Peptides against a protein of PDB entry 6RGO. Designs and how they scored, part 215

Target 1, 392 residues: chain A of PDB entry 6RGO
Amino acid sequence: MALKLLGFNQDATCFSVISSNKGVTIYNCDPFGKCFELEKSTSNDEELDFLVEMLFSTSLIAVVDKTIGASKRKKLKIVNTKRKATICELTFPHEIMDVIMNRKIICVVLKSDQIFVYDISCMKLLRTIDVRGEKLKSTSKFRNSEAVGDIGVRVSLSTDNNSILCYSSYSKSDKENAPLNDIVVFDALKCIQINVLPAVHQSNIVCIACSPDGMLMATASEKGTIIRVFKTIDTENDEPILVNEFRRGSRPSRISEMKFNHDNTLLACVGESDTIHIFALPVTTTEADANEDDTLQQSSHSLSSSINGLQYISKGLANRFGKIIVSKIPTQSQQRHVAYIKIPENAKYRIGFPKDTTNTIHICGEDGNYLVYSIPRNEVGPCTLVKSNTFD

## One batch from the design tools (peptide; made by RFdiffusion4, then SolubleMPNN)

Design b2_p17_5_s1 (from b2_p17_5, 5 letters changed)
Fold by OpenDDE base, seed 3:
Structure b2_p17_5_s1 (fold): chain B 392 residues (1-392), chain A 17 residues (1-17)
Amino acid sequence: as target 1 above (392 residues)
Amino acid sequence: LEEEAEKILEKLEELAK
């Protein structure tokens, strides 16, 4: 059967798939099994396409039927899975490209490069963000939908109640083909822009991850060779907002998904390559616990020396040429993965980090595999398979 | 968590009536 993965929920307790024969199925991870099924509305042999966003392990899901020929691509449905009932339906002026959710906020991304921000508790519209801005409304011939691939506004939302929204924006360059290489950081509850990171890559941003607490974000371009990690908020201290650069590989490859673990110590990425990469983030020791355990300092010193290289370049360039956030960081400071998982090259995979086990990763494939891996702590190497299940 | 989502669902169901 053809499977299409929709991904994990926020705590990796469930994942969603499209089965060509059945429609949307939601699986529970532990105990492993089907917890919900949404039957296909059409008897046609049309390729099913859906957006499904689940609110953690709850009965609340947001659903968009994106199937070709369906007049429903502009409709968001809120469904109670326990009742098998649509409880709310919203219609948008343009096709829905993405839906993201937490306990407070739903964000709906449209093909028009608009983000609609809703209070989930009442479905009240809080803000419409127009990423193209007012100047481009006059000359915006819709990018002819055929030729330029899946390049649109990318979004990520913190899973906490702070509801930090990170989204890609167009560079202010006077070029008609300005890349989506800026990041805006937005407080979705207060509806306030809190930061702007200009030119974080040279090409379009195709993947964004926000940390669960909204304090960090990761970005990847269409090249997918370098992942950058930034603080979302400027600290009062002259600390560089760019905290890490990771090298996924030397060859271009699309990154489809990135995730932080619950404690911001790991960043995983998956895409078109045969490898899931897991990177270690330096633990920002808040000065408070610096007193006791002298012994673990030796391994942290090698990571701190790479960060000091970042700090020296940021201070020297910040004084001469304004907010150049991406100085030419020496290619030598780029960290590699600390752990990896080999996957079939032809199978799309999705990733999730469970809340209770910071060194465990959940993965699922369009090959019908649900896999749980243990991440090595003290050595660079492969992850160990702990549990496997199959689905169809 | 389930109780928070149930309260959200109940409020949304009340608005849909």
Scores: peptide ipSAE 0.393, ipTM 0.906, DockQ to the pose 0.870
Fold by OpenDDE base, seed 5:
Structure b2_p17_5_s1 (fold): chain B 392 residues (1-392), chain A 17 residues (1-17)
Amino acid sequence: as target 1 above (392 residues)
Amino acid sequence: LEEEAEKILEKLEELAK
């Protein structure tokens, strides 16, 4: 049967899949097993397509039926999985492209490049963000979004209650064809723009990950060769703080998903390549005022690889002539992965970090494998397989 | 967390009537 992966929930306790015969299935990771099934609403041999966003391991899910020919691609359903009932239905003016949630907020991304921000507790609309609207006041040309199928607004939301929303925006260039290469950082609770990161890549941003606490953001372009990590809120001299630049590879390959672990020490990426890459982030030692005098010389030889933190301020100077000058960070500052997982060629995989085990990663494939890997701490190398299960 | 989700779902069901 053809499986299509939808992904893990926020804490990697569950994942969702589309089965061509059954519809949507949600699996629990531990103990491994089916916890919910959504039956097909249509008897037709049409290729099923869905969006499913889970509120962690709870009975609350958001569902969009994206099946071709279905008049449902504009409908968001809030479903109670325990009751197997639709509790709320919202209809949008355009097709739903993405849905993300946390304990406070649901964000709905439309094909129109609009983001609808809702209070989950009452489904009250807090904000409509029109990512084109800032540009449409200057250029009346609707890009016919028909020709470039998979380029749209990308979003990521912090899994905490701070509800930091990061989204891709169009650079302020006089060119009719401005790329989606700016990032906006938005407080989804207060409905305030916190920051704008201009021209973080040369091409469209195709993947964004926000850290669980909303303090960090990772970005990748259509090339998928370089991943950049920024602070979301802080600025240095009114410029965005680049924390890390990671090299995934030399060959262009689309990144489909990135995730931080729950303590912001690791960033994983997956996509069209045969390799999941895991990168180490510098531990920002918050200088907790260690007023306590306790002399225990635990000689943890932390291999302080002297990451001379050359803060490469990415001066995205919008030059006076509408040329986006993406400052090329020197290739010498590009870090490699600390760990990796080999996956089958052409297999689509999804990734998740469990909350309680920061050195563990969950992965699942359209090949029907659910795998748990241990991430090496003190060495650069392959992850170790700890547990495997199969699903169909 | 489940109790919070159940309260949200109950409130949304009440608002939909």
Scores: peptide ipSAE 0.498, ipTM 0.932, DockQ to the pose 0.886
Fold by OpenDDE base, seed 2:
Structure b2_p17_5_s1 (fold): chain B 392 residues (1-392), chain A 17 residues (1-17)
Amino acid sequence: as target 1 above (392 residues)
Amino acid sequence: LEEEAEKILEKLEELAK
């Protein structure tokens, strides 16, 4: 049977798939099993396409029927899965490209490079973000690129209540083909722009991950060779803070998804390659815990990997036009993965980090495998398979 | 979490009437 993965929910307790025979199915991870099904409305042999965003492990889902020929590509449905009822339906001026949510906010990304931000509690529109801005509207030949790889606005939302929205934006270049290589950090609740990270890659950004708390953001370009991690809110001398630069590989390969674990200690990436890569992040000791004198001598053998001084002198070469060029980290200081998972060639996989186990990763494949891996703590190497299940 | 989602769904059902 042809399976298409929709991905994990925010806490990796559930994942969604499209089955050609059944329609949309949601699986629970533990205990493993089918928890919801949305039957296909059409008997046609059309390739089913859907967006499904689930609010954690709750009965609230957002659904978009993206099936070719369907008049529904512009419709967002809020569904109560327990009642099997559509509670709200919104119609947009353009095709829906992505939907993301947390407990407070729904963001809807359109093919027009617009982001609609809603209060989930009442479906009130809080903001429309026009990523193209007013000036670029005139040259929008809708590229009828049916080409597998249309570059559009990418978004990620913090899973907490702070609702930090990170999105890709067009660089301030007078060029008709400005790349989507800027990042905007946006408070989705207050509807305020917090930060702008200019030119974080040389080419279009194709993948963004926000940390659960919204304090970190990971970015990857079309090349998928380098992943950059930034602070979202904090700045040094009004400049963006680059925390890490990771090397996925030497060969170009698209990254389809990235995720932080719950405590911001790990970043995973998956895509067109045969390998899921897991990177270690430095533990930011918040200075707040320094004052409580409690003598518990837990000998955390900090792997003092000699982080030889990353005096990243971010001497931003302020080129004459005030563009902060994120200085490319020297190739010698680019960190590699600390762990990896081998996946079947040509199988698309999705990833999720469970909340309760910071060293566990959930993965699911279009091959019908749901797999749970343990991530090694003290060594660089393969992850260990802990649990496996199959779905159809 | 479920109770918060149920309260959201109930409010949205009231707005749809």
Scores: peptide ipSAE 0.393, ipTM 0.908, DockQ to the pose 0.889
Fold by OpenDDE base, seed 4:
Structure b2_p17_5_s1 (fold): chain B 392 residues (1-392), chain A 17 residues (1-17)
Amino acid sequence: as target 1 above (392 residues)
Amino acid sequence: LEEEAEKILEKLEELAK
């Protein structure tokens, strides 16, 4: 049967799939099994297309039927899975491209490059973000949305209650073909723009991940060779803080999904390649103010080793080209993966990090495999398969 | 979590009536 993956929920306790014969199925990860099924409304052999976003392991889902007709593709349904009932229906002016949620917010991304931000508790519209309208204020030409590929606004939302929304925006270039290579960081609750990261890649951003706490963001371009990790809120001298730059590979390959683990120590990526890559992030030691009073005087000498090695890249050419975030990270110090999983070629996989086990990753494939891997802590190597299940 | 989602669902069901 043809399976299409919709992905894991926020805490990787569930995943959703489209089965050509059944419709939408949601699986629980532990214990493994079907927890919800939405039957297809039509007996036609039409290719099923849905968006499904689940609120953690709860009975609340957002559903968009994209299978038949331009009208259905504009309808968001909020469904109670326990009752199998639609409790709210919203109609949008344009096709829904993505839906993301947490406990506070639903974001709906349209083909028009608009983001509708809702309070989930009452489905009140808090904000419409018009990413094209921002572009049109900077550049006079509409890109017709029929442009040659899956290039649209990408979004990621923190899974916490702070509801940090990261989205791709058009660079303020005088070029008619401005890329979607800026990132905006947005407080979805207060409806305030917090930060703008200009030109984080040279080409369009095709994948974004926000950390669960909203403090970090990972980005990948159409090339998918470099992943950049930034702080979302913090800036240094009004400039974006690049925390990490990872090399996925030397060959171009599209990244379809990235995720942080729950403690921000790992970043995973999956896409069109035969390999899921897992990268280690430096543990930001939050200085816990250990206020313990212990006065011990030991006088050990301040060795002031003056590492002077600031190679002055010449100031001159920076003025005319919008400040490409030239990673100060030497290309040789681009960190590789610390762990990997081999997956079948041409199989689409999705990834999720469970909350309770920071060194475990959940993956599922359109091949009907649900797999749990252990991530090595102290060595660079393959992940170890811990559990496997099959679904249809 | 479930209780918060159930309260959200109940409120949305009340708004839909």
Scores: peptide ipSAE 0.297, ipTM 0.879, DockQ to the pose 0.881

Design b2_p17_5_s2 (from b2_p17_5 with I9L E10K S16A E17K)
Fold by OpenDDE base, seed 5:
Structure b2_p17_5_s2 (fold): chain B 392 residues (1-392), chain A 17 residues (1-17)
Amino acid sequence: as target 1 above (392 residues)
Amino acid sequence: EEEEAEEILKKLEELAK
């Protein structure tokens, strides 16, 4: 049967899939097994397409039926899985492209490049973010829908209660074809813009990951060769702080998903390549706990590569010709992966980090494999397979 | 954690009535 992966929940305790014959299935990771099924509402042999966003391991899910011919692509359903009941239904003016949530906030991304921010506790609209802003009034040219299937506003939300929302925005260039290469950092609770990172890539941003605490953000462009990690809130001299620049590879390959682990020590990426890459982040020693005097000289030569914080001088010099000059970060500052997982060629995989085991990664494939890997701490190399399960 | 989500679910179910 054709499986389509929807992804893991926020803490990698569950994942969701579309089965062509069954509809949406949610699996529990430990103990492994089916925990919920949403039956196909239509008897038609149409290819099923859904968005499903879970609230952790809880009975709360957000569902969008994106199946072709379904007049439901504009409808968000909030479902209680324990009761098998729709609690709330919202209808939007445009097709829903993405849904993301935490314990406080639901964000709904529309094909119109609008983000609707809701308080989850009452489904009250807190903010409508128009990413195109006033430019929507002049260029009624809907980008021809056929070629644009993959280029839209990308979002990521912190899994904590701070509810830091990162989204891709259009650069201020007067060009009709401005890329989605700016990032906005937004406090979704207070409805305040915190930061703007201009021209973080040369092309459209296609993948964003926010850290669980909202303090870090990772970005990748259509090229998928370089991943950049920024601080979300802090700035140096009104410029964005680049924490890391990672090289996934030399060959262009789309990144479909990135995730931080729960302690911000690892960043994983997956996409169209045969390899999941895991990168180490520098531990920001907050200087605060320096008071405990205990002299135990455990000579753990942590390879603290002194990553001198290369100030990402975002010389977003809009030159007199409206060319976005993305400052080239020196190729010498680009780090490689510390760990990797080989996956089948052309298999779509999704990734998740469990909360309690920061050196463990969960992966699932459209090949019907659910796999748990251990990440090596002190060596660069392959991850070790710890657990394997199959699903249909 | 489960309790907070059950409270959210309960509040949403109360608003849907």
Scores: peptide ipSAE 0.146, ipTM 0.832, DockQ to the pose 0.855
Fold by OpenDDE base, seed 3:
Structure b2_p17_5_s2 (fold): chain B 392 residues (1-392), chain A 17 residues (1-17)
Amino acid sequence: as target 1 above (392 residues)
Amino acid sequence: EEEEAEEILKKLEELAK
């Protein structure tokens, strides 16, 4: 049977799948089992397509039925899974491309390159972001979006209550064919633009991940060879906004998903390649949550591979060309993965990090495998399989 | 976490009436 993966929830406690025969199924990760099923409404042999976003392990899901006609593709349903009831329905002017949420915010991405930001508690529209309208103000030429079906606005939202929204935007470059290679950082609660990262890649951004706390962002382009990690906020310290540059590989391969773990120490990526890559991030000691008590001396053997190479951006060149955030990091300073998982060739996988175990990763495949891996702490190498389950 | 979601769901159900 053809399975289509929808992905993990925010804390990797659940994942959702489309089964051609059953419809949408949500699985709990621990204990492993079905927790919700949305039956197929129609007997038609049409390929099932859904968006499902779950609010953590709760009974709240957002659902978009993309299978049946242009009218349903514009409808967001909020469903109480415990009651099996639709509690809210919103209709949009255009097809819904993505839905992302946390405990405060729902973001709805449309095929029109619009992002609708809602307060989840009352479904009040807080903001409409028009990514094309921003482009039109910068570049007088409307591009008909019809020809580039696979290039749309990408979004990621912090899982915390700060609700930092990162989205791809069109570069202000005079090229008629401006790529989606800028990033905007947006406070979704206050509806304020925090930062703009221009030209973070040479080609369109196809994958974005925000850290759970919203302090970091990872980006990948259509080439998928380089992953860049940025600070979302300019710190008052003269620290570079570009924190890391990782090399996934030498061959172009699309990255479909990236995730940070809950303590921002790891970044995982998955896509069309036979390998999930896990990268180590430098531990940024945020001074804030020094609650005194738990003296657990985790010997942070910091694999401080000192990124000594970023020092030589002389102050003089930064003033003439706007914030060149992406200096060409020499290929020698590109960090490789610290860990990896081999997956079946041509199998689509999704990834998630559980909250309570920072060195564990959950993965699920369209092959019907749910797998839990342990990430090595002190060595570069393969992850160890800890638990496996199958689903259909 | 479940309590926060039950409060959200309750508020949304009140808006749907």
Scores: peptide ipSAE 0.380, ipTM 0.912, DockQ to the pose 0.866
Fold by OpenDDE base, seed 4:
Structure b2_p17_5_s2 (fold): chain B 392 residues (1-392), chain A 17 residues (1-17)
Amino acid sequence: as target 1 above (392 residues)
Amino acid sequence: EEEEAEEILKKLEELAK
């Protein structure tokens, strides 16, 4: 049977699949089993296509039936899975490309490069973000969306209540073919743009991950060789803060999904390659309030060692080309993965991080495997398989 | 978590009537 993966929910407690024979199925991860099925509306051998976004482990799902005709592809249904009932239906002017949610908001991404931001509690439209309209204010020509490639606006939303939305935008280059290589950071509750990260890659961004707390984001381009991690809100001298630059590989390969774990210590990526890569992030020690009094006087001697070695790359040519975020990270210091999982080359996989176990990753494949791996803490190496289940 | 989603679902069901 052909399976199509829809992915994990926000906390990796559930995952959604399309079965060619059954329709949409949602599986619970622990205990492993089916928790919801949405039957096919049609007996036809048509290739099923759906979007399903689940609100954590709850009975609330957003569903888009993309199987039949341009009209259905424009309809978002909010469904109560316990009742198997549609509660709300919204119709959009264009095809729905993506749906993301948390406890506060739903974001709907259209093929028109529009993002509709809703208050989930009342389905009130808070904002329409027109990523093309922002481009058209800078560049006169509509790229017809019939550009053959799977290049569109990418989005990621924090799973917390702060509801930090990261989305790809068009660079302000006067070139008719401006890439989707800017990132906008948006407070989805207040409907305020917080930050803009210009030209984070040379080519279109095809994958974005926001951290659960919204403080970090990861980006990958069409090349998929370099992953960059930035602070979302914080800036240094009005410039974006690059926290990490990771090398997935030397060969181009599309990254389909990235996720942070719940404590921002790990970033995983999956795509068209035979390998899930897991990268370690430096633990930003939040200065815990060491308010404790202990006055111990110890005389810290002033070792002033002058590390002078900042080679001044000459200021001269910076004026005309929009500041490419020149990675100040030397190409030699591009961190590799700390852990990996081998997967079948022809099977699409999705990833999720459970909340309670920061060193565990959930993965599921179109091969019908649901796998739980333990991530090594102190050693670079393969992840250890802890649990496996199969689904159909 | 479930309670907040049940409240959301209830509010949405009330708006659909």
Scores: peptide ipSAE 0.355, ipTM 0.907, DockQ to the pose 0.872
Fold by OpenDDE base, seed 2:
Structure b2_p17_5_s2 (fold): chain B 392 residues (1-392), chain A 17 residues (1-17)
Amino acid sequence: as target 1 above (392 residues)
Amino acid sequence: EEEEAEEILKKLEELAK
């Protein structure tokens, strides 16, 4: 049977799939099993396409029927899975490209490069973000959607109640084909722009991940060779703070998904390659814990990975053209993965981090495998398979 | 967590009437 993965929920307790024969199915991870099914409304042999965003392990889902020929690609349905009832339906002026949510906010991304921000409690529109801005509306020939890699606005939302929204934006270059290589950090509750990270890659950003707390953001371009991690809110001398630069590989390969674990110690990435990569992040010691004198001599064998100091070469070459804050981190300071998972060639996988186990990763494949891996802490190497299940 | 989502669902169901 042809399976299409929709992904994990925010805490990796559930994942969603499209089965060609059944429609949308939601699986629970533990105990493993089917928890919800949305039946196929059409008897036609049309390739099913859906967006499904689940609010954690709850009965609240957002659903978009994206099936070709469906008049429903502009409709967001909020569904109670326990009641099998549509609670509300919103219609948009353009096709829905993405939907993300947390306990406070729903964000709807349109093919028009607009982000609609809603208060989930009342479905009130808080903000419409027009990423193209007023100037670029005139030249937007809708690129015919048949090209394999439609570059659109990418979004990620913090899973916490602070509701930090990170989205890709067009560079302020006067070029008609400005890349989507800026990032905007937005408080979705207050509807305030917090930060702007200009030109974080040389090409369009195709993947963004926000940390659960909204304090970190990871970005990848179309090349997918380098992943950059930034602070979202904090700045140093009014400049964005680059925390890490990771090398996924030397060959171009698209990254489809990235996720932080719940304590911001790990970043995972998956895409068109045969390998899921897991990177270690530096533990930001918040200065707050310095005052409790409690003498527990737990010998933290600090993995003194020689963090060869990021020499901030503060070369003060104030050249007048927009500061490409791509500090060329020397290729020698690009960190590799600390762990990896081999996946079947040509199988699409999705990733999730469970809340309760910071060194465990959940993965699911279009091959019908749900897999749980343990991540090694003290060595660079493969993850260990802990649990496996199959779905159809 | 489930209680907050059930409260959200209830509020949304009240708006749909």
Scores: peptide ipSAE 0.171, ipTM 0.845, DockQ to the pose 0.869

